# Designs tried in a protein design run: peptides against a protein of PDB entry 3J47. Part 102

Target 1, 121 residues: chain A of PDB entry 3J47
Amino acid sequence: IRLTNQLKSLKGLQSKLKDVVEYLDKVINKELPINHTILGKLQDVFNLLPNLGTPDDDEIDVENHDRINISNNLQKALTVKTNDELMVIYISNLVRSIIAFDDLIENKIQNKKIQEQRVKD
Target 2, 26 residues: chain B of PDB entry 3J47
Amino acid sequence: NAQYHLLVKQGDGLLTKLQKYGAAVR

## One batch from the design tools (peptide; made by RFdiffusion4, then SolubleMPNN)

Design b2_p24_4_s1 (from b2_p24_4, 12 letters changed)
Fold by OpenDDE base, seed 5:
Structure b2_p24_4_s1 (fold): chain B 121 residues (1-121), chain C 26 residues (1-26), chain A 24 residues (1-24)
Amino acid sequence: as target 1 above (121 residues)
Amino acid sequence: as target 2 above (26 residues)
Amino acid sequence: SNEELVLLLSENVRKLEETAEIIA
């Protein structure tokens, strides 16, 4: 039972880490709108959190109360950490977007100048 | 969590503004 | 910090606005 719970927790963490990696890849590839992707990954994290505790641990008596508290604290800590990571990714995407639009604007300015010069000729 | 949500909201606002400018440039 | 990054982004957006006005 204990070993199974630990294994499950580790598996959950592994799955979460995989999701984070996949999100990073999607961000790099600009495959999805940033906000939707972030929200999706947050949902994935929340869906995995209940699985980090064995349902059986909820049924096992008072002696595991300390373990349950530790598990809950760990889950909470992991959630916070994940949120921070997603926040960093979000800001990074915003920066990329700003840079891209800045380049676009500069290109348009250059094109306008070229057109104005053509009219003068 | 509250700070995170606030930051996300602010960022979304900035993104929206950026999108408007992009559309105006097009 | 994340807050500092947001502030930087806000400034960049403002600069983009100014540039867009020049193009218009």
Scores: peptide ipSAE 0.313, ipTM 0.854, DockQ to the pose 0.089; fails the geometry check
Fold by OpenDDE base, seed 2:
Structure b2_p24_4_s1 (fold): chain B 121 residues (1-121), chain C 26 residues (1-26), chain A 24 residues (1-24)
Amino acid sequence: as target 1 above (121 residues)
Amino acid sequence: as target 2 above (26 residues)
Amino acid sequence: SNEELVLLLSENVRKLEETAEIIA
């Protein structure tokens, strides 16, 4: 029972990590707006969490209650960690977007200067 | 949680500014 | 002006960096 629950928790974590990686790849490829993808992955995590916390319907001994609490705490900690990672990705994408816009504006300024010089010539 | 929400709010503010710049560049 | 927009973007980048430092 304990080992099975631990294995399930690890599998859930692995799945979440895979989802985060997939999100990062999608962001790198500019396939989706960052906010929607982050929200979608968070929802996936929350949908998987209840499945990780279901103790096998074995006999509700008092020892199972403490184990349920430990499992819930672990799941909560993993959720927080996942949220933090997603936030880091979000900020990173915002920074990249700002840099890209800065470069675009600078390019437009340069183009305008070139055009003005051509008119004077 | 509070720090997370604050961060999200700040990010949204920056995103809004970024959108304004993008519109001005077009 | 375009120059003003660049300055505003630079300020936004700075704010984003500050936010990133808080998260880290």
Scores: peptide ipSAE 0.304, ipTM 0.856, DockQ to the pose 0.038; fails the geometry check
Fold by OpenDDE base, seed 3:
Structure b2_p24_4_s1 (fold): chain B 121 residues (1-121), chain C 26 residues (1-26), chain A 24 residues (1-24)
Amino acid sequence: as target 1 above (121 residues)
Amino acid sequence: as target 2 above (26 residues)
Amino acid sequence: SNEELVLLLSENVRKLEETAEIIA
Protein backbone atom coordinates (compact mmCIF):
# COMPACT_ATOMS: atom_id res chain seq x y z
CA ILE B 1 0.00 0.00 0.00
CA ARG B 2 2.70 2.58 0.93
CA LEU B 3 4.83 1.71 -2.09
CA THR B 4 1.82 2.03 -4.34
CA ASN B 5 1.05 5.44 -2.88
CA GLN B 6 4.66 6.54 -3.35
CA LEU B 7 4.64 5.39 -6.96
CA LYS B 8 1.36 7.17 -7.55
CA SER B 9 2.73 10.34 -5.99
CA LEU B 10 5.88 10.12 -8.09
CA LYS B 11 3.87 9.66 -11.26
CA GLY B 12 1.72 12.59 -10.27
CA LEU B 13 4.79 14.72 -9.68
CA GLN B 14 6.27 13.71 -13.01
CA SER B 15 3.05 14.64 -14.78
CA LYS B 16 2.90 17.99 -13.00
CA LEU B 17 6.52 18.72 -13.86
CA LYS B 18 5.78 18.05 -17.49
CA ASP B 19 2.84 20.44 -17.30
CA VAL B 20 5.05 23.06 -15.68
CA VAL B 21 7.65 22.71 -18.42
CA GLU B 22 4.99 23.14 -21.07
CA TYR B 23 3.65 26.16 -19.24
CA LEU B 24 7.11 27.67 -18.93
CA ASP B 25 7.61 27.31 -22.66
CA LYS B 26 4.37 29.20 -23.23
CA VAL B 27 5.40 31.88 -20.75
CA ILE B 28 8.76 32.28 -22.49
CA ASN B 29 6.87 32.76 -25.73
CA LYS B 30 4.68 35.39 -23.98
CA GLU B 31 1.57 33.37 -24.78
CA LEU B 32 0.22 32.76 -21.26
CA PRO B 33 0.36 34.33 -17.82
CA ILE B 34 1.28 32.36 -14.73
CA ASN B 35 -1.37 29.90 -13.65
CA HIS B 36 -1.50 30.24 -9.87
CA THR B 37 -3.43 27.00 -9.55
CA ILE B 38 -0.63 25.01 -11.16
CA LEU B 39 1.93 26.72 -8.93
CA GLY B 40 -0.16 25.98 -5.85
CA LYS B 41 -0.45 22.33 -6.77
CA LEU B 42 3.27 22.14 -7.39
CA GLN B 43 3.95 23.68 -3.99
CA ASP B 44 1.67 21.10 -2.42
CA VAL B 45 3.67 18.35 -4.09
CA PHE B 46 6.87 19.81 -2.68
CA ASN B 47 5.38 19.99 0.77
CA LEU B 48 4.50 16.32 0.48
CA LEU B 49 7.96 15.28 -0.77
CA PRO B 50 9.60 15.39 2.67
CA ASN B 51 6.88 13.08 3.90
CA LEU B 52 7.69 10.60 1.14
CA GLY B 53 11.28 10.41 2.41
CA THR B 54 10.36 9.90 6.05
CA PRO B 55 11.61 6.44 6.99
CA ASP B 56 8.45 5.38 8.79
CA ASP B 57 9.24 1.75 8.08
CA ASP B 58 11.89 0.73 10.64
CA GLU B 59 12.55 -2.49 8.77
CA ILE B 60 16.35 -2.23 8.14
CA ASP B 61 16.31 -4.35 5.00
CA VAL B 62 19.38 -3.14 3.05
CA GLU B 63 17.41 -3.47 -0.18
CA ASN B 64 14.87 -0.99 1.12
CA HIS B 65 17.63 1.40 2.14
CA ASP B 66 19.10 1.47 -1.36
CA ARG B 67 15.66 1.96 -2.87
CA ILE B 68 14.94 4.73 -0.39
CA ASN B 69 18.22 6.45 -1.25
CA ILE B 70 17.51 6.21 -4.96
CA SER B 71 14.00 7.53 -4.40
CA ASN B 72 15.29 10.38 -2.25
CA ASN B 73 17.93 11.31 -4.81
CA LEU B 74 15.35 11.28 -7.57
CA GLN B 75 12.97 13.37 -5.48
CA LYS B 76 15.74 15.82 -4.71
CA ALA B 77 16.67 16.08 -8.38
CA LEU B 78 13.04 16.65 -9.31
CA THR B 79 12.74 19.30 -6.62
CA VAL B 80 15.75 21.18 -7.99
CA LYS B 81 14.38 21.01 -11.52
CA THR B 82 11.00 22.25 -10.36
CA ASN B 83 12.56 25.11 -8.42
CA ASP B 84 14.44 26.20 -11.54
CA GLU B 85 11.24 26.11 -13.54
CA LEU B 86 9.39 28.16 -10.94
CA MET B 87 12.18 30.70 -10.98
CA VAL B 88 11.88 31.10 -14.74
CA ILE B 89 8.15 31.65 -14.37
CA TYR B 90 8.70 34.20 -11.63
CA ILE B 91 11.25 36.17 -13.65
CA SER B 92 9.08 36.08 -16.74
CA ASN B 93 6.14 37.46 -14.80
CA LEU B 94 8.33 40.11 -13.25
CA VAL B 95 9.57 41.21 -16.69
CA ARG B 96 6.01 41.40 -17.99
CA SER B 97 4.95 43.45 -14.99
CA ILE B 98 7.83 45.86 -15.48
CA ILE B 99 7.04 46.31 -19.17
CA ALA B 100 3.37 46.92 -18.42
CA PHE B 101 4.25 49.41 -15.71
CA ASP B 102 6.69 51.22 -17.99
CA ASP B 103 4.01 51.56 -20.64
CA LEU B 104 1.58 52.86 -18.03
CA ILE B 105 4.05 55.47 -16.82
CA GLU B 106 4.74 56.62 -20.36
CA ASN B 107 1.03 56.90 -21.04
CA LYS B 108 0.53 58.96 -17.90
CA ILE B 109 3.35 61.29 -18.86
CA GLN B 110 1.89 61.77 -22.33
CA ASN B 111 -1.57 62.42 -20.92
CA LYS B 112 -0.15 64.98 -18.52
CA LYS B 113 1.66 66.78 -21.35
CA ILE B 114 -1.53 66.86 -23.40
CA GLN B 115 -3.48 68.29 -20.47
CA GLU B 116 -0.85 70.95 -19.83
CA GLN B 117 -0.93 71.96 -23.48
CA ARG B 118 -4.72 72.25 -23.37
CA VAL B 119 -4.53 74.56 -20.37
CA LYS B 120 -2.03 76.82 -22.15
CA ASP B 121 -4.21 77.08 -25.24
CA ASN C 1 21.67 28.49 -7.09
CA ALA C 2 23.99 31.50 -7.13
CA GLN C 3 22.98 32.50 -10.66
CA TYR C 4 19.34 32.10 -9.73
CA HIS C 5 19.68 34.30 -6.67
CA LEU C 6 21.53 36.91 -8.70
CA LEU C 7 18.78 36.97 -11.30
CA VAL C 8 16.07 37.29 -8.65
CA LYS C 9 17.99 40.09 -6.98
CA GLN C 10 18.32 41.97 -10.26
CA GLY C 11 14.61 41.55 -10.93
CA ASP C 12 13.71 42.81 -7.48
CA GLY C 13 15.98 45.80 -7.97
CA LEU C 14 14.30 46.65 -11.25
CA LEU C 15 10.88 46.31 -9.68
CA THR C 16 11.88 48.66 -6.88
CA LYS C 17 13.15 51.24 -9.36
CA LEU C 18 9.96 50.94 -11.35
CA GLN C 19 7.88 51.49 -8.23
CA LYS C 20 9.84 54.62 -7.38
CA TYR C 21 9.37 55.92 -10.89
CA GLY C 22 5.65 55.23 -10.74
CA ALA C 23 5.37 57.11 -7.46
CA ALA C 24 7.26 60.07 -8.92
CA VAL C 25 4.98 60.23 -11.95
CA ARG C 26 1.86 60.30 -9.80
CA SER A 1 13.68 63.78 -14.85
CA ASN A 2 10.75 61.66 -15.99
CA GLU A 3 12.53 60.98 -19.27
CA GLU A 4 15.63 59.76 -17.48
CA LEU A 5 13.54 57.45 -15.30
CA VAL A 6 11.81 56.02 -18.35
CA LEU A 7 15.17 55.36 -19.98
CA LEU A 8 16.45 53.63 -16.86
CA LEU A 9 13.30 51.53 -16.67
CA SER A 10 13.63 50.54 -20.32
CA GLU A 11 17.20 49.45 -19.73
CA ASN A 12 16.16 47.41 -16.71
CA VAL A 13 13.41 45.74 -18.70
CA ARG A 14 15.92 44.85 -21.42
CA LYS A 15 18.24 43.30 -18.85
CA LEU A 16 15.40 41.32 -17.34
CA GLU A 17 14.38 40.04 -20.76
CA GLU A 18 17.93 38.97 -21.43
CA THR A 19 18.04 37.17 -18.11
CA ALA A 20 14.75 35.44 -18.80
CA GLU A 21 16.09 34.28 -22.14
CA ILE A 22 19.17 32.81 -20.46
CA ILE A 23 17.02 30.92 -17.97
CA ALA A 24 14.71 29.59 -20.67
Scores: peptide ipSAE 0.296, ipTM 0.854, DockQ to the pose 0.037; fails the geometry check
Fold by OpenDDE base, seed 4:
Structure b2_p24_4_s1 (fold): chain B 121 residues (1-121), chain C 26 residues (1-26), chain A 24 residues (1-24)
Amino acid sequence: as target 1 above (121 residues)
Amino acid sequence: as target 2 above (26 residues)
Amino acid sequence: SNEELVLLLSENVRKLEETAEIIA
């Protein structure tokens, strides 16, 4: 049961990571803005992962303690990786915002130049 | 962790500059 | 001036690109 749940969770995480990568690629290509809902779901997945590694109260054999420690270390590593991915998404959104502002400023400058030319004219 | 924090700090600095720029354009 | 603002934005974009390269 636990191994099956771990495998299912891992598959779920893998699928979600794939979705995040796909989303990041779309963000890099300026096709989509950052979706806060996706980020929230990723955080929820990470918050649920530790709960999947909680051993049932059965015999705390040394092997289970080592597995729990490995699971906790893996969870921490996955959390760091997710944080890095979220950071990349954040930076990508910032870059998009800066580009959008740059375009807006350039448009304003062009509009001002057009108006100045009309007045001369 | 240190590199991550540095990156976040740089991003925050850029955001602050962007906000100042946006305020100057309004 | 608007030109100065554009220059500042361009510099910010460059810095963001450099940051993105470091993250990638």
Scores: peptide ipSAE 0.325, ipTM 0.865, DockQ to the pose 0.037

Design b2_p24_4_s2 (from b2_p24_4, 14 letters changed)
Fold by OpenDDE base, seed 4:
Structure b2_p24_4_s2 (fold): chain B 121 residues (1-121), chain C 26 residues (1-26), chain A 24 residues (1-24)
Amino acid sequence: as target 1 above (121 residues)
Amino acid sequence: as target 2 above (26 residues)
Amino acid sequence: SNELLVLELENLVRKLEETAKIIE
């Protein structure tokens, strides 16, 4: 029962990670803004990932050891993938912040030029 | 992990500088 | 003052590009 729940949770996480990657690709391509809700959900998934891989210590049947190792390797691979996705989101947010600041600076430069012209008239 | 932390640290440094710039422009 | 701010922004963009290269 517990292994089946872990596998189902892992499949759910994998699907969610895929959705995040697709969203990030759209963000990188400037098609969509970063959705904070997607980021929050990805962070929640990441925070739950360590809990998905805690074998309860109590049923070490030897036949479960190989299945546990495969599950742990898959979970580790998913954790790395999630970290990479979070990194891409973070960079995309930085790029957007820089663009917004560039626009702010340009607007201020224009306003200053208009003010200087009004003082000369 | 180490490369990720380095990247995050560099990004945070950029964000901090960007915030200082935005405050100086205000 | 504005020129200095533009130069600082260009430096931030360059550092961002360097950071992006580390991710690749």
Scores: peptide ipSAE 0.306, ipTM 0.858, DockQ to the pose 0.037; fails the geometry check
Fold by OpenDDE base, seed 2:
Structure b2_p24_4_s2 (fold): chain B 121 residues (1-121), chain C 26 residues (1-26), chain A 24 residues (1-24)
Amino acid sequence: as target 1 above (121 residues)
Amino acid sequence: as target 2 above (26 residues)
Amino acid sequence: SNELLVLELENLVRKLEETAKIIE
């Protein structure tokens, strides 16, 4: 029962991560803005992932070592994937901030040129 | 990990430059 | 000068493009 629930939770997380990657691809393509709620949930998942791999030290019989290694390897792989997704989100936000800043600077330059022209007239 | 940290460092460097330009345009 | 600001912006855009290529 507990192992089946863990596997179901991992599958659910994997599905959500896939949905986020698909969303991020759309953000990279400038089709959609970053959803802060999705980002927050990903961060929460990332913060919980290290804790999902701590078996309480008390009852690990030797025969489960291979399954535990597979679970730990899967968690590590999911952690790496989540880090890559967070990186893409961070960079996408940075790019958007740069574009918005460039537009602001251009607007200020134009406004200054208009004011300088009005003072010369 | 190292490539990730390098990329983040480059992004932070760009952000710092943007902040300096924003202050110069004020 | 406004011209210097434009040149600095163009340099930032180029650095952004270089950063984007490292992400790909």
Scores: peptide ipSAE 0.285, ipTM 0.851, DockQ to the pose 0.035
Fold by OpenDDE base, seed 1:
Structure b2_p24_4_s2 (fold): chain B 121 residues (1-121), chain C 26 residues (1-26), chain A 24 residues (1-24)
Amino acid sequence: as target 1 above (121 residues)
Amino acid sequence: as target 2 above (26 residues)
Amino acid sequence: SNELLVLELENLVRKLEETAKIIE
């Protein structure tokens, strides 16, 4: 039962990660703004990942130790991957903010030029 | 990790330049 | 002065494009 739930959760996470990647591609292509709700949900999933690998202390048969280590390594790898995706989202937001600020500066320069021209006339 | 920190550092450098430009236009 | 600022903005945009390409 627990393994099936973990596998289902992992498949769900994989699907969500795919959706996030597709969303990031759209953000990179300037088609969509970053959705903070998606980011928050991804963070929540990330914060739950360590809790999925805590063995309940009560049934440590020695033969499961290797399987637990593999599961923990996989969770750690998924954790790192999720962090990398969050970082890409953050950088994409920074890039967008910078572009928007550049456009704002250009608009201010143009407005200043128009005002200077009006004062000369 | 190292590539990410490099990317963040480059982004921060761009942001700093943008801020300086914005301050010069004010 | 304004022309210099435009050139600086164009340089920043180019650097942003380079940064975006590294993220891809």
Scores: peptide ipSAE 0.305, ipTM 0.853, DockQ to the pose 0.034; fails the geometry check
Fold by OpenDDE base, seed 3:
Structure b2_p24_4_s2 (fold): chain B 121 residues (1-121), chain C 26 residues (1-26), chain A 24 residues (1-24)
Amino acid sequence: as target 1 above (121 residues)
Amino acid sequence: as target 2 above (26 residues)
Amino acid sequence: SNELLVLELENLVRKLEETAKIIE
């Protein structure tokens, strides 16, 4: 029962990670805004992953050592993939902030020019 | 990891320059 | 002063595009 629930949770996490990748690709293409709620939940899952990989110090029979190594390698691969996804999100937000700031500066310059013309008239 | 840190450092550098630009336009 | 600021912003955008290409 516990092992089947862990496998189901891992499959659910893998599916959600795939959905996040697809979402990130859409964000890079400027098709969708970043969903902070999805990102926060993903970060929470990854912060919990190191705790899920701490074997309770119970007698790890040698047959479990190969399964633990496979689980640790999968966890490491998932962590790397998610770090890359988080980086893409960070850069996408940075780009949007730069563009919004550029537009704000241009608007300020235009407003200043309009005020200077009104004072000369 | 190293490429990630380099990219983040470049992004932070851009953000800092943008903040300086915004302060100069105020 | 405004022209210099616009040039700095264009440089930031270019660096951002270069950074985006590294992510791809």
Scores: peptide ipSAE 0.283, ipTM 0.852, DockQ to the pose 0.036; fails the geometry check

Design b2_p24_4_s3 (from b2_p24_4, 13 letters changed)
Fold by OpenDDE base, seed 1:
Structure b2_p24_4_s3 (fold): chain B 121 residues (1-121), chain C 26 residues (1-26), chain A 24 residues (1-24)
Amino acid sequence: as target 1 above (121 residues)
Amino acid sequence: as target 2 above (26 residues)
Amino acid sequence: SNEQLVLLLENSVRKLEETAKILE
């Protein structure tokens, strides 16, 4: 039962990660703004990942050690993947901030040119 | 982890430069 | 000068593109 629930949760996480990647691609392509709610949910999933790998101390069967190590490695790999996705989101936000700043500068340059022209007239 | 921290550090450096540029335009 | 600001912005964009290439 617990393994089936873990597998189901992992499949759900994988599906969500795919959706996030697709969202990030749209953000990179400037088709959509970054959704802070999606970011928050990814962080929540990340914070829950360590809790999925703590075996309760009570069932020491030796055959489960390899499965636990595989599960921990998979959780670690998912953690790294989630961090990479968060990083892509962060960089996408930086890119947008730079573009917005470029537009602001261009607007200021234009306004200054208009003011200089008005003073000469 | 190290590559992630490096990328974050580079992003922060870019943000700092952007902020300096913003302050110069004000 | 406005020209210096444009140059600074262009440099920031180039650095951002370099950072994006590291993510790919």
Scores: peptide ipSAE 0.328, ipTM 0.863, DockQ to the pose 0.035; fails the geometry check
Fold by OpenDDE base, seed 3:
Structure b2_p24_4_s3 (fold): chain B 121 residues (1-121), chain C 26 residues (1-26), chain A 24 residues (1-24)
Amino acid sequence: as target 1 above (121 residues)
Amino acid sequence: as target 2 above (26 residues)
Amino acid sequence: SNEQLVLLLENSVRKLEETAKILE
């Protein structure tokens, strides 16, 4: 029962990570804004993953050692994937910030030009 | 990991430049 | 000063594009 529940939870996490990747791809393509709630939940998952790999100090029967190694490798792979996703989000936010600054600068240039024209009239 | 840290450092450098730019436009 | 700011912004955009290419 516990193992089946863990497997179900892991499958659920994998599905959620897939959804996050799809979301990040849409953000890179400028189709969607970044959802901070999704990002926060992804970070929470990332922070919990190292805790899921803490071996309970219970006698690891040799049959469990191979399963633990497979689980640790999968966890490491998921961790790397999550880091890449977070990086994409970070870059996307930087790009949006740059665009917003460009617009601000252009607006200020236009405002100065209007003021200079009013002083000449 | 090393590539990740390099990318983060580059992004932070850009953010710092943007902040300086925003302050100069104020 | 405005020209310098525009140049700084353009350089920032170029660096972001390079970073995006590394991520792909």
Scores: peptide ipSAE 0.321, ipTM 0.863, DockQ to the pose 0.037; fails the geometry check
Fold by OpenDDE base, seed 2:
Structure b2_p24_4_s3 (fold): chain B 121 residues (1-121), chain C 26 residues (1-26), chain A 24 residues (1-24)
Amino acid sequence: as target 1 above (121 residues)
Amino acid sequence: as target 2 above (26 residues)
Amino acid sequence: SNEQLVLLLENSVRKLEETAKILE
């Protein structure tokens, strides 16, 4: 039962991670804005990932070392993947912010030129 | 990990510059 | 000056491009 639940949770996480990657690809391609709800869920997953690999210290039966190592490696791999996704999101937000600032600057330059022209008239 | 931290640090530096620029444009 | 702001923006964009290349 526990193992089945862990596997189900892992499959669910993997599916969500795939959806996020697909979303990130769309954001990189400037097709979609960053969804804060998706970002929040990714952060939640990241915060939960370290906990998914802490077997409660109680029943270390010696035969499970290989399975624990596989689980820990998978969690580490998922953590790395999540970090990469968060990085892409961060960069995408940074690029968007810079574009927005560029537009703001251009607008201010234009407004200043209009005001200077009005003072000369 | 080190490359990730370096990238984050560079991004934070850019964000700081962007904020300074935004303040100068105000 | 507006020119300094443009230069700051260009430098920021260039640094972003460098960061993007590191991410690739």
Scores: peptide ipSAE 0.319, ipTM 0.861, DockQ to the pose 0.037
Fold by OpenDDE base, seed 5:
Structure b2_p24_4_s3 (fold): chain B 121 residues (1-121), chain C 26 residues (1-26), chain A 24 residues (1-24)
Amino acid sequence: as target 1 above (121 residues)
Amino acid sequence: as target 2 above (26 residues)
Amino acid sequence: SNEQLVLLLENSVRKLEETAKILE
């Protein structure tokens, strides 16, 4: 029962991670804005991931050490992959913020030119 | 990790410049 | 001055392009 629930949770996480990757690809391609709610949920999942890979300390079976090392390496690899995805999101948000700011500056420059022309007339 | 921190620092530097410019345009 | 604002904007755009190249 417990192992089946863990496998189901892992499959659910894998499906969600796939959805996040697809979403990130759309964000990179400028097709969609970043959804802060999706990002927050992703962060929450990653904060919980360290707890999903820690076997309760009670069953020291030697055959589980290789599986634990593989699980820890997989968890570390997943954490790195996630950090890279979060970095891409962060940079994409920065780029969008700068573009929006550039547009604001251009609008202010145009408004100032219009005001200067009105004062001369 | 080092490349990540470098990218974050560069992004923060850009954000700071953007904020200073925004304050000057206000 | 407006000229200084334009220069600051151009510098920000250049830095964005550099950041985008690192992301690729």
Scores: peptide ipSAE 0.310, ipTM 0.858, DockQ to the pose 0.036

Design b2_p24_4_s4 (from b2_p24_4, 11 letters changed)
Fold by OpenDDE base, seed 1:
Structure b2_p24_4_s4 (fold): chain B 121 residues (1-121), chain C 26 residues (1-26), chain A 24 residues (1-24)
Amino acid sequence: as target 1 above (121 residues)
Amino acid sequence: as target 2 above (26 residues)
Amino acid sequence: SDEELLLLLKNNVEKLEETAKIIE
């Protein structure tokens, strides 16, 4: 039962990671804005992952301890990878916000020049 | 981790410059 | 001045391009 649930969770995580990559590609291509709700749900899933690895006090034989350590290291590596993906998304949004602000500034400069020209006429 | 923090710091520095520019245009 | 503002904008765009190149 526990192994099947871990495998199902891993498959779900793999699918979610694929969706995040596809979303990142769309963000890089300027096709979609970042959905903060998806980001928040992804963070919540990762914050719950460490809680799945607390061994209840049942006598688990020494051979299972190495498998649990490998699973915990993989889970930590996946958490780091997702955190990195979230930050790439954050930086991409920051860059877009800067570009939009630059365009706004240029528009304000142009409007000011037009207004100054109208006052001279 | 270190490259990531550096990238975030560069982004924050850029945002701060953009904010200063926006304040000067007001 | 409007020229100083344009220079500031240009410098910001160049830094954005550098940041984008680090993300790639």
Scores: peptide ipSAE 0.296, ipTM 0.850, DockQ to the pose 0.035
Fold by OpenDDE base, seed 3:
Structure b2_p24_4_s4 (fold): chain B 121 residues (1-121), chain C 26 residues (1-26), chain A 24 residues (1-24)
Amino acid sequence: as target 1 above (121 residues)
Amino acid sequence: as target 2 above (26 residues)
Amino acid sequence: SDEELLLLLKNNVEKLEETAKIIE
């Protein structure tokens, strides 16, 4: 029962990671805004992953050791991939913030020029 | 990892410059 | 000066474009 639930959770995580990749591609293409709620939930899952990889010190039969090594390697690979994805999201948000700030500055400069012209007239 | 850290550092540098620019426009 | 601000803005945009190319 526990092993089946772990496999189901891992499959669910893999599906969610695929959805995040697809979402990131859409964000890079400027098609969608970043959903902070999805990102936060993903971060929570990753913060829990190291705790899921702590072997309970129960006698892991040698046959389970190879399965655990494969699981740990897959977890590590998924963690690296998701870290890269989170970085792309972070930079995309940073770029958007910079563009919005640049537009705000240009608008302030233009408004100041208009006010200076009105005082000279 | 190294390319990732370089990219983050570049982004943070841009943000800092943008903040300075915004403070100069105020 | 307004010219210095525009130069700073231009530099920021160029660096953003460079960052975007690294993401691609």
Scores: peptide ipSAE 0.293, ipTM 0.851, DockQ to the pose 0.036
Fold by OpenDDE base, seed 4:
Structure b2_p24_4_s4 (fold): chain B 121 residues (1-121), chain C 26 residues (1-26), chain A 24 residues (1-24)
Amino acid sequence: as target 1 above (121 residues)
Amino acid sequence: as target 2 above (26 residues)
Amino acid sequence: SDEELLLLLKNNVEKLEETAKIIE
């Protein structure tokens, strides 16, 4: 039972990580605005977390119940932390993309000014 | 959570403006 | 106009800097 629940929690985390990666790919491809989908995926993680921590109703001795609750709380905390770290990475990549785009725009403006000067000569 | 959502919202606002600017430069 | 594009770029850079400060 415990190892199975830990494996389910890890599989759930892996699935959410995959969803975050797929979202980042869509953002890199300029298909979607970043915030609503990341927020939605975080909400999905939080909504799936309780389901990852429910052991099937098999006869759990009272001592096992307290240990399972502590393990589930730690797994929840680790998942929240991992989600926060992934979001920070996402925002950092977004900021880098914005800087690179700003540089591209500035280069285009400069090239246009050079072309306009050449037409006046 | 709330501060993080606010940060994310600000980042999206910037990205949207950047996309509009890039479309205008094309 | 090119001037409007420069103004838009400037505003985006300023907002990016604000966002970067919040990430720190």
Scores: peptide ipSAE 0.358, ipTM 0.860, DockQ to the pose 0.045; fails the geometry check
Fold by OpenDDE base, seed 2:
Structure b2_p24_4_s4 (fold): chain B 121 residues (1-121), chain C 26 residues (1-26), chain A 24 residues (1-24)
Amino acid sequence: as target 1 above (121 residues)
Amino acid sequence: as target 2 above (26 residues)
Amino acid sequence: SDEELLLLLKNNVEKLEETAKIIE
């Protein structure tokens, strides 16, 4: 039962990670805006991941240590990968925000020039 | 890790400049 | 001055391009 739940959680995480990668590719290609709800759910998964890898240290025989270590290493590797993905999302949002701000500034400069011309006429 | 932190630091530096520029345009 | 604002804007765009190249 516990092992099946871990495998199910891992498959769920892998599926979500794939969806995030696909979403990131679309964001990099400027096809979609960042969905804050997806980001929040990913953060929640990250906060739960350390807890999914803590078997209570009571009562598992020496032969399961290698499989538990592989599972913990995989969870750690997945955590690192998802952190990298979140960073790419964050930077993509930052770049988009800066572009939008630059456009706003250019619009303000143009409006100011138009007003200065109208005052000189 | 180090390249990642460098990239974040550069992004934060850009954001700070953007904020200063926005304050100067007000 | 408007010229100073344009220079600041240009410098920001150049840094954005550098940041974009690091993301690629």
Scores: peptide ipSAE 0.283, ipTM 0.847, DockQ to the pose 0.036; fails the geometry check

